# Designs tried in a protein design run: peptides against a protein of PDB entry 2V3S. Part 39

Target 1, 95 residues: chain A of PDB entry 2V3S
Amino acid sequence: PISLVLRLRNSKKELNDIRFEFTPGRDTAEGVSQELISAGLVDGRDLVIVAANLQKIVEEPQSNRSVTFKLASGVEGSDIPDDGKLIGFAQLSIS

## One batch from the design tools (peptide; aimed at target 1 D27)

Design b2_p29_7_s1 (made by RFdiffusion4, then SolubleMPNN; from b2_p29_7, 11 letters changed)
Fold by OpenDDE base, seed 5:
Structure b2_p29_7_s1 (fold): chain B 95 residues (1-95), chain A 29 residues (1-29)
Amino acid sequence: as target 1 above (95 residues)
Amino acid sequence: SASVIDANPMFEELREERREEEEEEEERE
């Protein structure tokens, strides 16, 4: 299995680290993304972008050690998106 | 670096529950 960490801010703007394993052939990017949403850890509007980037990293985990991507939920926020601060951005990385 | 909250408990519980549900569903087929 691939050990991953999703880092993003919660509703209180606090950084969360979510560690999970991804098993190719058993897990799907969309499925895991739905689980993250169900857990309240990811906004439902971000399903597509999270799934896309999760798919990207699990396809080539040795090449894609970290991916940072803009959240759809962050666009309409009052805060200016900032990838360095992970404001309106999330990060997936291989742990 | 900014402090980080470990949100694993929230997610691990959900994944475990879902895995159990999937196993039960497969057993019913």
Scores: peptide ipSAE 0.155, ipTM 0.690, DockQ to the pose 0.318
OpenDDE base, seeds 1, 2, 3, 4: peptide ipSAE 0.149, 0.150, 0.147, 0.150; ipTM 0.672, 0.679, 0.678, 0.680

Design b2_p29_7_s2 (made by RFdiffusion4, then SolubleMPNN; from b2_p29_7, 17 letters changed)
Fold by OpenDDE base, seed 1:
Structure b2_p29_7_s2 (fold): chain B 95 residues (1-95), chain A 29 residues (1-29)
Amino acid sequence: as target 1 above (95 residues)
Amino acid sequence: SPSVIDANPLFAELRARRAAAAAAAAAAA
């Protein structure tokens, strides 16, 4: 399996590294994204963007070692989105 | 420094729960 880390701020704005595995041929990007949401680790509004970026990284893990993307849940927040501080952004990488 | 969360056991629990629910539904049919 591919070992991944999703770096994301929780509801308390605390930075977390969420570690999980993806097995090609068994798992799907959308399925794993749904599980992240069901586990309360990702906001339901971010299903599409997380799935899209997860698909991108598992397709070519050697070329896409790390991807940073804007969250749908972050656009309505009081804080201005900042990819450097991962405010309104998440980072998905190969561990 | 970020806190580390291992989501793998959470996924396993969700998958087991889904499988159990599916088995129960099939048995009731």
Scores: peptide ipSAE 0.586, ipTM 0.876, DockQ to the pose 0.960
OpenDDE base, seeds 2, 3, 4, 5: peptide ipSAE 0.561, 0.569, 0.554, 0.557; ipTM 0.864, 0.869, 0.861, 0.865

Design b2_p29_7_s3 (made by RFdiffusion4, then SolubleMPNN; from b2_p29_7, 13 letters changed)
Fold by OpenDDE base, seed 1:
Structure b2_p29_7_s3 (fold): chain B 95 residues (1-95), chain A 29 residues (1-29)
Amino acid sequence: as target 1 above (95 residues)
Amino acid sequence: SASVIDANPLFEELRARRAREEAERLAAE
């Protein structure tokens, strides 16, 4: 399996490193993303963008070691999006 | 710094629950 870390801020704006595995041929990017949402670790509005970036990494994990992407849930937030501080952004990387 | 969360046990719990619910559904048919 591929060991991954999803770094993003929770509802209290605290930074979390969410560790999880992805098994090619068994798991799907959309399925795992939905499980992250079901576990309360990802906002439901971010399903599409998380799944898209998860798919990107698991397709070529050696080439795509880390991806940072803008969250849909952060677009209408009061804070100005900042990829460096992961405000309105998340980072997915190989563990 | 970041707090670490291991999501794997949570995924296993979700998957086990779904499997159990599906088995119960099929048994009731």
Scores: peptide ipSAE 0.603, ipTM 0.880, DockQ to the pose 0.943
OpenDDE base, seeds 2, 3, 4, 5: peptide ipSAE 0.603, 0.602, 0.602, 0.603; ipTM 0.880, 0.880, 0.880, 0.881

Design b2_p29_7_s4 (made by RFdiffusion4, then SolubleMPNN; from b2_p29_7, 17 letters changed)
Fold by OpenDDE base, seed 5:
Structure b2_p29_7_s4 (fold): chain B 95 residues (1-95), chain A 29 residues (1-29)
Amino acid sequence: as target 1 above (95 residues)
Amino acid sequence: SASVIDANPLFAELRARRAAARAAELAAR
């Protein structure tokens, strides 16, 4: 399996590294994204963007070691999005 | 720095359900 880390801020704006595995041929990007949402770790509004970037990283994990992407849920927040601070952004990386 | 959360145990039941559903679908063909 591919060991991944999803770094994003929780509702208290604290950074969390969420570790999870992805097994090619068994898991799908959409399925795992749904699980992240079901676990309360990802906002439901971010399904599409998380799934898209998860798909990207698991397709070629050796080439795509880290991807940073804008969250849909971050657009409606009061804080100005900032990819460097992961405000309104999340980062997926290979562990 | 970031706090670490291991999400794998949280996925176990959902993964099992998804696998079972897929298996059932295939068996119904």
Scores: peptide ipSAE 0.489, ipTM 0.830, DockQ to the pose 0.622
OpenDDE base, seeds 1, 2, 3, 4: peptide ipSAE 0.485, 0.485, 0.485, 0.488; ipTM 0.829, 0.829, 0.829, 0.829; seed 1 fails the geometry check

Design b2_p29_8 (made by RFdiffusion4)
Pose (drawn by RFdiffusion4):
Structure b2_p29_8 (pose): chain A 95 residues (1-95), chain P 29 residues (1-29)
Amino acid sequence: as target 1 above (95 residues)
Amino acid sequence: SELTLTVTERELTDEEKEEATELLEHLEE
């Protein structure tokens, strides 16, 4: 199992670290991303990008300690995207 | 702040099984 953290801003624009485990061979990037969406933790528009970056970090958790990526939900949403401030971006990291 | 996600376990589709197996084999190599 891999201990992971999804860092992104909530609906109030507050930064949060979401802790979860991923078990290779049991879980899939797509399945866990859908879990995040069904839990209301990730916007449904972000399924593809979150799944892609989850796959990247879980295949080589030794190489990829952190991945930062754009949110399809944040492309035009009132605040300009800013990776330094995790606005319109999120970050997956190994705990 | 911090939050916690609990991943729900379920049966995987044939495609998902294939992908999970391939990921595990890759990590073992």

Design b2_p29_8_s1 (made by RFdiffusion4, then SolubleMPNN; from b2_p29_8, 16 letters changed)
Fold by OpenDDE base, seed 4:
Structure b2_p29_8_s1 (fold): chain B 95 residues (1-95), chain A 29 residues (1-29)
Amino acid sequence: as target 1 above (95 residues)
Amino acid sequence: GEMELEIKERELSAEEAAEAQALLDKLLA
């Protein structure tokens, strides 16, 4: 399995690291993303972007060690997006 | 699958940041 970390901020603006495994052939990017949303760890509005980037990183985990991407939920928020502070952005990385 | 959550840090409000900076300034004075 591929060990991953999703780093993003919750509604309390706390920076969270979510560790999980992805097993190619068993798991799907969309399925895992749905689990993250169901657990309240990811905003439902971010399903598409999280799944897309998760798919990207698991396709070539040797080359894609880290991916930072803009969240749909962040665009609609009151805070100004900032990829350096992960405000309105999330980061997927290989553990 | 199993997932593990870790809280790394909290983004401070403008007020909290100002208070923290004031304390830091005091320590460095």
Scores: peptide ipSAE 0.261, ipTM 0.643, DockQ to the pose 0.066
OpenDDE base, seeds 1, 2, 3, 5: peptide ipSAE 0.261, 0.217, 0.211, 0.257; ipTM 0.642, 0.607, 0.597, 0.642

Design b2_p29_8_s2 (made by RFdiffusion4, then SolubleMPNN; from b2_p29_8, 16 letters changed)
Fold by OpenDDE base, seed 5:
Structure b2_p29_8_s2 (fold): chain B 95 residues (1-95), chain A 29 residues (1-29)
Amino acid sequence: as target 1 above (95 residues)
Amino acid sequence: GEMELEIKERELSPEEAAEAQALLDKLLS
């Protein structure tokens, strides 16, 4: 399995690392993303962008060691998005 | 399917950071 970390701010704006594994052929990017949403770790509005980036990283984990992407949920927030601080952004990386 | 998730806080809140620093200060006194 591929060990991944989703770095994402929680509802308290605290940065968390969410570790999980992805098994190609068993798991799907959309399925895993939906589970992250169901666990309350990802906003439902971010399904598409999380799944897309998860798919990208698991397809080429050697080349794509880290991907940072803008959250749809962050656009509507009061804070100004900042990829450096991961405000309105999240990061997927290979553990 | 069940996903095993591990959550680790990467940043301390300002309050937590202050508390941590206070503890360090105490230990060094």
Scores: peptide ipSAE 0.166, ipTM 0.524, DockQ to the pose 0.042
OpenDDE base, seeds 1, 2, 3, 4: peptide ipSAE 0.127, 0.146, 0.128, 0.126; ipTM 0.501, 0.546, 0.496, 0.499

Design b2_p29_8_s3 (made by RFdiffusion4, then SolubleMPNN; from b2_p29_8, 13 letters changed)
Fold by OpenDDE base, seed 5:
Structure b2_p29_8_s3 (fold): chain B 95 residues (1-95), chain A 29 residues (1-29)
Amino acid sequence: as target 1 above (95 residues)
Amino acid sequence: GTMELEITERELSAEEAEEAQALLEKLLE
């Protein structure tokens, strides 16, 4: 399996590292993303973007070691999005 | 699969950031 870390901030602006595994051929990007949402770790509005980037990284984990992407849930927040600080952005990486 | 959660840091407020920066500057003088 592929060991992954999803880094993003919660509603308290605490930076969370979520570690999980992805097994190609068994797991799907959408399925794992739904699990993250069901666990309350990802905002439901971010299903599409998380799944898309998860699919990207698991297709070529040796080439795509890290992907940072803009969250749909962060665009209407009071804070200005910042990929460096992961404000309104999340980062998916190979563990 | 297995999922694990770790809280690694908290975003600082403007006041906290200023205090941290001030302390850092003092330590580096």
Scores: peptide ipSAE 0.188, ipTM 0.560, DockQ to the pose 0.067
OpenDDE base, seeds 1, 2, 3, 4: peptide ipSAE 0.185, 0.107, 0.128, 0.112; ipTM 0.564, 0.545, 0.540, 0.497

Design b2_p29_8_s4 (made by RFdiffusion4, then SolubleMPNN; from b2_p29_8, 17 letters changed)
Fold by OpenDDE base, seed 2:
Structure b2_p29_8_s4 (fold): chain B 95 residues (1-95), chain A 29 residues (1-29)
Amino acid sequence: as target 1 above (95 residues)
Amino acid sequence: GTMELTIRERALSAAEAAEAQALLAKLLE
C-alpha cells in the first residue's frame, strides 16, 4: 500500500494532517475521497479536485512525491488564497 | 494499515481530541 498524507486546514483554520493508505487495484481515488468527505475531513465541494490529485499521486508515487492544489471550498472565503500557507489550498504527499 | 489525524498548529483539548477521533473513526468505516 501507498502511505499518504493530506494536509489542509479545518473550519478553525488549523492545519491538519490526515494520514491514510491507498492500495492500487483495491482502492479508488474517488472512493477514498468520498470517505474523507463522509468523515467530515474534506468539504464536499472539493470531491473532484481531491480525487483528481489523489489519482495523480498514486499513479506515479515515486515521481509525484507532493502535489498542492486549489480547493473549490476556498474560493469564496474572505481569506486570500495562499499555497505556501495552505489557505484555500491542500497538499497530498507520500509519507 | 495506519490511519492518523494530527492537528499541527495547536495542541488539542480533550474535547477536540475526542472530536478528532470521532472523525477518524468515520474514515475507518
Scores: peptide ipSAE 0.241, ipTM 0.655, DockQ to the pose 0.093
OpenDDE base, seeds 1, 3, 4, 5: peptide ipSAE 0.063, 0.084, 0.086, 0.083; ipTM 0.504, 0.504, 0.494, 0.506

## One batch from the design tools (peptide; aimed at target 1 F20 F22 V32)

Design b2_p30_1 (made by RFdiffusion4)
Pose (drawn by RFdiffusion4):
Structure b2_p30_1 (pose): chain A 95 residues (1-95), chain P 30 residues (1-30)
Amino acid sequence: as target 1 above (95 residues)
Amino acid sequence: LSDLSTALTNASTALSDSINSQTNPDRTFS
């Protein structure tokens, strides 16, 4: 199992670290991304990008300690995207 | 155009169902 953290801003624009485990051979990037969406933790528009970056970090958790990516939900949403401030971006990291 | 729209809707539903079948209801996010 891999101990992972999804870092992104909530609806109130507050930064939060979401901790979860991923078990290779049991879980899939798509499945877990759907869980994040069904839990209301990730916007449904972000399924593809989150799944792609989850796959990236779980295939080589030794190489990829952190991945930062754009949110499809944040492309035009009132605040300009800013990767430094995790506005319109999110980050997956190994715990 | 209506037949194409129905075909795309069915494919999207099938894909969604495939993705939902891979989920784990007992997982914890904290």

Design b2_p30_1_s1 (made by RFdiffusion4, then SolubleMPNN; from b2_p30_1, 20 letters changed)
Fold by OpenDDE base, seed 2:
Structure b2_p30_1_s1 (fold): chain B 95 residues (1-95), chain A 30 residues (1-30)
Amino acid sequence: as target 1 above (95 residues)
Amino acid sequence: SAAEAAAAAAAAAAAQAAIAAQTDPSRVFS
């Protein structure tokens, strides 16, 4: 399995590292993303972008060690998006 | 650099891997 970390800010703007495994051929990017949403760890508006980037990283984990992407949920917030601070952005990385 | 949306994900599987969360309070945005 591929060990992953999804880093993103919670509702209190605290950075969380969400650790999970992904097994190609068993797990799906959409399925795992939906579980993250069901657990309250990802905003439902971000299903598409999280699933897309999860798919990207698990396709070639040796080449895609880290991906940072803009959240759909972040564009309406009061804070200005910043990928370096992961404001309105999330990061997926290989553990 | 920020990544854009990739190819569409496959339909969800019945079983998914366990998820664990960790928070570092020193990383609060101010």
Scores: peptide ipSAE 0.048, ipTM 0.644, DockQ to the pose 0.043
OpenDDE base, seeds 1, 3, 4, 5: peptide ipSAE 0.048, 0.043, 0.047, 0.047; ipTM 0.642, 0.536, 0.645, 0.649

Design b2_p30_1_s2 (made by RFdiffusion4, then SolubleMPNN; from b2_p30_1, 19 letters changed)
Fold by OpenDDE base, seed 4:
Structure b2_p30_1_s2 (fold): chain B 95 residues (1-95), chain A 30 residues (1-30)
Amino acid sequence: as target 1 above (95 residues)
Amino acid sequence: AEAAAAAAAAAAAAAAAAIRAQVNPDRVFS
């Protein structure tokens, strides 16, 4: 399995590192993303973008050690999006 | 090597996975 970390801010703007495993051939990017949403760890509006980037990182984990992406949930917030601070952005990385 | 084409669509499925969340409001992203 691939050990991953999803880093993003919660509703209190606190950084969370969410660790989980992805097993190629058994898990799907969309399925795992749905589980993250069901666990209350990802905003449902971010399903598509999280799944897309999860797919990207698990396809080529040796090349894509980390991917940072814009959240759909972040564009509607009052804070100015900032990838360096992970405001309106999240990051997936290989553990 | 050149990036491979997207994998074929598959039904959404995920095994029960241990998810561990760590919260650090003072952590600086780098």
Scores: peptide ipSAE 0.080, ipTM 0.615, DockQ to the pose 0.039
OpenDDE base, seeds 1, 2, 3, 5: peptide ipSAE 0.075, 0.074, 0.078, 0.076; ipTM 0.636, 0.600, 0.616, 0.626; seed 5 fails the geometry check

Design b2_p30_1_s3 (made by RFdiffusion4, then SolubleMPNN; from b2_p30_1, 18 letters changed)
Fold by OpenDDE base, seed 4:
Structure b2_p30_1_s3 (fold): chain B 95 residues (1-95), chain A 30 residues (1-30)
Amino acid sequence: as target 1 above (95 residues)
Amino acid sequence: DAAAAAAAAAAAAAAQAAIASQTNPDRVFT
């Protein structure tokens, strides 16, 4: 399996690293993304963007070691989105 | 339009059901 880390801020604006495995041919980007939502780790509004970027990284994990993307949930917050600080952004990376 | 709204709701439900069938409830996040 591919060992991944999803880095994003929780509701308290604390940066968390969420580790999980992805098995090609068994797991799907959509399925794992829904599992993250069901676990309360990702906002439901971010299903599409998380799935798209998860698919990107697992397709070529050696070439795509890290992907940073804008969250749909982040645009409505009081904080100004910032990819460097992962405010309104999340990052997927190979562990 | 009620028919259009019903069709959209059915499509959304079908999409969510399809995703649910792809999930692993035993997955661990750490």
Scores: peptide ipSAE 0.487, ipTM 0.833, DockQ to the pose 0.948
OpenDDE base, seeds 1, 2, 3, 5: peptide ipSAE 0.480, 0.483, 0.485, 0.483; ipTM 0.830, 0.831, 0.832, 0.831

Design b2_p30_1_s4 (made by RFdiffusion4, then SolubleMPNN; from b2_p30_1, 23 letters changed)
Fold by OpenDDE base, seed 3:
Structure b2_p30_1_s4 (fold): chain B 95 residues (1-95), chain A 30 residues (1-30)
Amino acid sequence: as target 1 above (95 residues)
Amino acid sequence: DELEELLKKLLEELEQAAIASQVDPSRVFS
């Protein structure tokens, strides 16, 4: 399995690292993303973008060690999106 | 853009059929 870490800010704007495994052939990017949402770790509005980036990283984990992407849930926020500070952005990386 | 293309494909997949997911809280750690 591929060990992954999803870094994003929680409702209190604190950075959190979420660790999970992805097994190619058994898991799907959409399925795992849904599990993250069900666990209350990802906003449901971000299903598509998380799944897309998860799919990208698991297809080429040796080349895509880290991907940072804009969250749909962060667009309407009061804070200005900033990928460097992961404001309105999340980061997915190989553990 | 590769990412945009992938996103587009996933959007289409979501529209076609939902993928069953067995939620296992023990596989996710924070």
Scores: peptide ipSAE 0.107, ipTM 0.629, DockQ to the pose 0.335
OpenDDE base, seeds 1, 2, 4, 5: peptide ipSAE 0.080, 0.037, 0.039, 0.105; ipTM 0.583, 0.445, 0.476, 0.631

Design b2_p30_2 (made by RFdiffusion4)
Pose (drawn by RFdiffusion4):
Structure b2_p30_2 (pose): chain A 95 residues (1-95), chain P 30 residues (1-30)
Amino acid sequence: as target 1 above (95 residues)
Amino acid sequence: STTLDDNLRTFMSNRNIPESEFEALKSARV
């Protein structure tokens, strides 16, 4: 199992670290991304980008310690995207 | 709202997250 953190801002624009485990051979990137969406922790528009970056970090957790990516939900949403401030972006990392 | 909370409990169970984090994860929603 891999101990992972999804870091992104909540609806109040507060930064949060969401901790979860991923078990290769049991879990899939798409499945876990759907769990994040059903839990209301990730916007549904972000399924593809979150799944892609989850797959990236779980296939080589030794190489990819952190991946930062754009949110499809944040492309035009009142605040300009800013990867430094994790506005319109999120980050997956190994714990 | 109850369906959303149940989904969050399912996520926590599947991801080995302690129940004590439930309200924190509700506050962390988008």

Design b2_p30_2_s1 (made by RFdiffusion4, then SolubleMPNN; from b2_p30_2, 15 letters changed)
Fold by OpenDDE base, seed 5:
Structure b2_p30_2_s1 (fold): chain B 95 residues (1-95), chain A 30 residues (1-30)
Amino acid sequence: as target 1 above (95 residues)
Amino acid sequence: SEAQKQALLAFMKRHNIPESEFEKLLESRV
């Protein structure tokens, strides 16, 4: 399995790391993204972008060690999106 | 909600996250 870390801010704007395993052949990027949403770990508006980036990192984990992406849920927030601070952005990385 | 918590527990089990991380993951919710 591929050990991943999803880094993103919670509802209190606190940065958290969510560590989980992705098993190729069993898991799909779309399916895992839906699980994350069901668990409340990802906003439902971010299904598309999370699935796309999860697919990117798991298809070539040696090349795509870290991906940072803009969240749809963060666009209309009060804070200006900032990829360096992960404001309106999330990050997937290989653990 | 309880349903969301159950979904979280299921996610943890399926993706090999120790149950001891449950409280931490609750705090990680968006």
Scores: peptide ipSAE 0.838, ipTM 0.974, DockQ to the pose 0.945
OpenDDE base, seeds 1, 2, 3, 4: peptide ipSAE 0.837, 0.837, 0.837, 0.838; ipTM 0.974, 0.974, 0.974, 0.974

Design b2_p30_2_s2 (made by RFdiffusion4, then SolubleMPNN; from b2_p30_2, 14 letters changed)
Fold by OpenDDE base, seed 1:
Parts: C-alpha cells; structure tokens; sequence
Structure b2_p30_2_s2 (fold): chain B 95 residues (1-95), chain A 30 residues (1-30)
C-alpha cells in the first residue's frame, strides 16, 4: 500500500495531517475521496479536486512525492487563498 | 454526528489508521 498524508485546515483553521494508506487495486481515488467526505475530513464541494490530485499522486508516487491544490471550498472564504500557508489549499504527500 | 463518527471509524479501519488516532481525527474535521 501507499502511505499518504493529507494536510489541510480544520473548521478552526488549524493545520492538521491525516495519515492513511491507499491500496492500489482495492481503493480508487474517487472512492477514497468519498470516504474522506463522509468522515467529515474533506468538504463535499472538494470531491472533484481531491479525487483528481489523489489519482495523480497514486498513479506515480515515486515521481509525485507531493501535490498542492486549490480547494473549491476555500474560494468563497474570508481569507485570501494562499498555497504557501495552505489557506484555501490542501496538500497530499507520500509519507 | 453519530453517523459521521461511524464513517470515520470505518475509514480508519479500512486504511490502517490505529484507533488511538480517533480523537485527533475528530479534531481534524472541516
């Protein structure tokens, strides 16, 4: 399995790391993204972008050690999106 | 909600996250 870390801010705008394993052949990017949403770990509006970037990192984990992406849920937030601070952005990386 | 917490527990079990991380993951919710 692939050991991943999803880094993003919670409801209190605190940065957190969510560590989990992705098993190719059992898991799909779309399926895991749905699970994350159901668990409340990802905003439902971010299904598409999370799934796309999860797919990107798991298809070539040796080449894509980290991906940072803009969240749909962050666009209408009070804070200006900032990839460096992960405001309105999330990051997936290989553990 | 209880349903969301159950979904979190299922996620943890399926993706090899130890039960000791439950409270931390609850705090990570968006």
Amino acid sequence: as target 1 above (95 residues)
Amino acid sequence: SAAQEEALRRFMARHNIPESEFEKLLASRV
Scores: peptide ipSAE 0.836, ipTM 0.973, DockQ to the pose 0.947
OpenDDE base, seeds 2, 3, 4, 5: peptide ipSAE 0.836, 0.836, 0.836, 0.836; ipTM 0.973, 0.973, 0.973, 0.973

Design b2_p30_2_s3 (made by RFdiffusion4, then SolubleMPNN; from b2_p30_2, 14 letters changed)
Fold by OpenDDE base, seed 5:
Structure b2_p30_2_s3 (fold): chain B 95 residues (1-95), chain A 30 residues (1-30)
Amino acid sequence: as target 1 above (95 residues)
Amino acid sequence: DEALKQALRDFMKRHNIPESEFEKLLASRV
């Protein structure tokens, strides 16, 4: 399995690391993204972008050690998006 | 929300996250 870390801010705007394993052949990027949403760990508006970047990192984990991406849920937020601070952005990385 | 908590537990089990992380993951909710 591929050990991943999803880094993003919670409802209190605190940065958290969510560590989980992705098993190729059993898991799909879209399926896992839907699970993350169902578990309350990802905003439903971010299904497309999370699935796309999850697919990217699991396709070539050796080449894509870390991907940072803009969240749809962060665009209308009170804070200006900032990829360095992961405001309106999330990050997937290989553990 | 018990349904949400169960979904989280299900996710943890499927993706090899130890049960000890449950409270931490609850705090990570968006």
Scores: peptide ipSAE 0.822, ipTM 0.970, DockQ to the pose 0.953
OpenDDE base, seeds 1, 2, 3, 4: peptide ipSAE 0.821, 0.821, 0.821, 0.821; ipTM 0.970, 0.970, 0.970, 0.970

Design b2_p30_2_s4 (made by RFdiffusion4, then SolubleMPNN; from b2_p30_2, 14 letters changed)
Fold by OpenDDE base, seed 2:
Structure b2_p30_2_s4 (fold): chain B 95 residues (1-95), chain A 30 residues (1-30)
Amino acid sequence: as target 1 above (95 residues)
Amino acid sequence: SAAEEEALRRFMRRHNIPESEFEKLLESRV
């Protein structure tokens, strides 16, 4: 399995690392993204972007060690999006 | 919600996250 870390800010704007394993052939990017949303770990508005980037990292984990992407849920927030601070952005990386 | 917490527990089991991480993951929710 591929050991991943999803880094994103919670409702209190605190940065958290969510470590989980992705098993190729059993898991799909779309399916895992839906699981993350159902668990409340990802906002439902971010399904498309999370799935796309999860797919990107798991298809070439040796080349794509880290991907940072803009969240749809962060666009209309009060804070200005910032990829360096992961404000309105999330990051997937290989553990 | 209870349903959300159950979904979290399911996610943890499927993706080899130790149960000891449950409280931390609850705090990670968006």
Scores: peptide ipSAE 0.831, ipTM 0.972, DockQ to the pose 0.944
OpenDDE base, seeds 1, 3, 4, 5: peptide ipSAE 0.830, 0.830, 0.831, 0.830; ipTM 0.972, 0.972, 0.972, 0.972

Design b2_p30_3 (made by RFdiffusion4)
Pose (drawn by RFdiffusion4):
Structure b2_p30_3 (pose): chain A 95 residues (1-95), chain P 30 residues (1-30)
Amino acid sequence: as target 1 above (95 residues)
Amino acid sequence: SALTLTPEEKEIGLENTLASLESTLATLET
Protein backbone atom coordinates (compact mmCIF):
# COMPACT_ATOMS: atom_id res chain seq x y z
CA PRO A 1 0.00 0.00 0.00
CA ILE A 2 0.99 3.58 -0.71
CA SER A 3 0.23 6.41 1.73
CA LEU A 4 -0.88 9.37 -0.36
CA VAL A 5 -1.92 12.91 0.15
CA LEU A 6 -4.17 15.02 -2.08
CA ARG A 7 -3.66 18.72 -1.33
CA LEU A 8 -6.19 21.14 -2.67
CA ARG A 9 -8.34 24.08 -1.59
CA ASN A 10 -11.86 23.45 -0.32
CA SER A 11 -14.96 25.45 -1.42
CA LYS A 12 -13.97 28.14 1.11
CA LYS A 13 -10.54 28.36 -0.63
CA GLU A 14 -8.85 26.78 2.44
CA LEU A 15 -5.88 24.55 1.86
CA ASN A 16 -6.42 20.93 2.99
CA ASP A 17 -4.34 17.75 2.96
CA ILE A 18 -6.48 14.72 2.28
CA ARG A 19 -4.82 11.44 3.43
CA PHE A 20 -5.59 8.13 1.87
CA GLU A 21 -4.12 4.76 1.04
CA PHE A 22 -3.84 3.17 -2.39
CA THR A 23 -3.22 -0.56 -2.74
CA PRO A 24 -1.71 -1.59 -6.15
CA GLY A 25 -3.40 -4.69 -7.48
CA ARG A 26 -6.64 -3.92 -5.63
CA ASP A 27 -7.35 -0.27 -6.37
CA THR A 28 -7.33 1.61 -9.67
CA ALA A 29 -6.59 5.28 -10.37
CA GLU A 30 -10.01 5.72 -11.99
CA GLY A 31 -11.79 3.96 -9.10
CA VAL A 32 -10.16 5.95 -6.38
CA SER A 33 -10.68 9.22 -8.34
CA GLN A 34 -14.37 8.39 -8.51
CA GLU A 35 -14.35 7.79 -4.78
CA LEU A 36 -12.84 11.26 -4.25
CA ILE A 37 -15.61 12.75 -6.41
CA SER A 38 -18.47 10.79 -4.74
CA ALA A 39 -17.09 11.91 -1.36
CA GLY A 40 -17.44 15.55 -2.52
CA LEU A 41 -13.68 16.09 -2.14
CA VAL A 42 -12.92 16.53 -5.86
CA ASP A 43 -15.07 18.24 -8.53
CA GLY A 44 -16.56 15.83 -11.10
CA ARG A 45 -14.98 17.83 -13.96
CA ASP A 46 -11.55 16.79 -12.60
CA LEU A 47 -12.01 12.98 -12.92
CA VAL A 48 -9.71 12.55 -15.94
CA ILE A 49 -6.88 14.78 -14.70
CA VAL A 50 -6.92 13.39 -11.19
CA ALA A 51 -7.00 9.80 -12.47
CA ALA A 52 -4.09 10.50 -14.83
CA ASN A 53 -1.96 12.01 -12.04
CA LEU A 54 -2.92 9.32 -9.56
CA GLN A 55 -1.78 6.69 -12.05
CA LYS A 56 1.51 8.62 -12.49
CA ILE A 57 2.32 8.72 -8.83
CA VAL A 58 1.23 5.09 -8.05
CA GLU A 59 3.16 3.38 -10.90
CA GLU A 60 6.49 4.76 -9.74
CA PRO A 61 6.09 5.99 -6.12
CA GLN A 62 9.90 5.80 -5.90
CA SER A 63 10.38 8.34 -8.73
CA ASN A 64 7.25 10.51 -8.37
CA ARG A 65 7.23 11.86 -4.83
CA SER A 66 4.95 14.77 -5.82
CA VAL A 67 2.82 15.69 -8.85
CA THR A 68 1.11 19.09 -9.26
CA PHE A 69 -1.61 19.41 -11.90
CA LYS A 70 -4.32 21.71 -13.26
CA LEU A 71 -7.91 21.38 -12.28
CA ALA A 72 -10.43 21.43 -15.15
CA SER A 73 -12.85 22.94 -12.60
CA GLY A 74 -10.54 25.90 -11.98
CA VAL A 75 -9.83 26.90 -15.59
CA GLU A 76 -12.03 30.06 -15.56
CA GLY A 77 -13.61 30.04 -12.09
CA SER A 78 -13.32 33.66 -10.80
CA ASP A 79 -9.75 33.25 -9.55
CA ILE A 80 -6.85 33.01 -12.01
CA PRO A 81 -5.05 29.64 -11.83
CA ASP A 82 -1.86 29.75 -9.86
CA ASP A 83 0.20 26.61 -9.30
CA GLY A 84 2.29 28.26 -6.52
CA LYS A 85 -0.74 28.91 -4.49
CA LEU A 86 -2.62 25.78 -5.51
CA ILE A 87 -5.48 27.82 -7.04
CA GLY A 88 -7.00 25.89 -9.88
CA PHE A 89 -4.31 23.25 -9.24
CA ALA A 90 -3.96 20.31 -6.88
CA GLN A 91 -1.01 18.19 -5.73
CA LEU A 92 -0.66 14.50 -5.06
CA SER A 93 2.26 13.43 -2.97
CA ILE A 94 3.70 10.41 -1.12
CA SER A 95 3.23 10.84 2.67
CA SER P 1 -13.08 1.44 -0.88
CA ALA P 2 -9.61 3.18 -0.76
CA LEU P 3 -10.91 6.15 1.30
CA THR P 4 -11.23 6.32 5.08
CA LEU P 5 -12.45 9.81 5.79
CA THR P 6 -12.14 11.72 9.06
CA PRO P 7 -15.06 13.76 10.46
CA GLU P 8 -13.30 16.91 9.19
CA GLU P 9 -12.90 15.48 5.64
CA LYS P 10 -16.56 14.41 5.58
CA GLU P 11 -17.58 17.93 6.57
CA ILE P 12 -15.42 19.42 3.86
CA GLY P 13 -17.08 17.10 1.28
CA LEU P 14 -20.51 18.19 2.41
CA GLU P 15 -19.57 21.87 2.30
CA ASN P 16 -18.17 21.45 -1.27
CA THR P 17 -21.31 19.75 -2.44
CA LEU P 18 -23.55 22.36 -0.88
CA ALA P 19 -21.48 25.24 -2.50
CA SER P 20 -21.85 23.57 -5.92
CA LEU P 21 -25.60 23.16 -5.52
CA GLU P 22 -26.01 26.82 -4.43
CA SER P 23 -24.03 27.95 -7.50
CA THR P 24 -26.20 25.83 -9.81
CA LEU P 25 -29.44 27.17 -8.27
CA ALA P 26 -28.21 30.78 -8.63
CA THR P 27 -27.44 30.15 -12.35
CA LEU P 28 -30.92 28.70 -12.96
CA GLU P 29 -32.62 31.64 -11.19
CA THR P 30 -30.68 34.10 -13.43

Design b2_p30_3_s1 (made by RFdiffusion4, then SolubleMPNN; from b2_p30_3, 13 letters changed)
Fold by OpenDDE base, seed 5:
Structure b2_p30_3_s1 (fold): chain B 95 residues (1-95), chain A 30 residues (1-30)
Amino acid sequence: as target 1 above (95 residues)
Amino acid sequence: SALTLTEEQREIGEENKKAREEKELAKLLE
């Protein structure tokens, strides 16, 4: 399995690392993303972007060690999106 | 998948859910 970390800010604007494993052929990017949403760790509006980037990283984990992407849920916030600070952005990385 | 949440992560998730609900309600009241 591929060990992954999803880093994103919670409702208190604190950075959190969510660790999980992905097994190609058994798990699907959309399925795992839905689990993250069900757990309340990912906003439902971000299903598409999280699943897309998760798929990207698990397809070629050796080449895509880390991906940072803009969240759909973050664009309407008062804070200015910033990929460096992960404001309105999330990061998936290989553990 | 192996998404095993710690108690802390579970709590964070629940807090996130509550915050999202409150935010949605706030938007409705605007």
Scores: peptide ipSAE 0.634, ipTM 0.893, DockQ to the pose 0.895
OpenDDE base, seeds 1, 2, 3, 4: peptide ipSAE 0.631, 0.633, 0.633, 0.632; ipTM 0.891, 0.892, 0.893, 0.892; seed 4 fails the geometry check

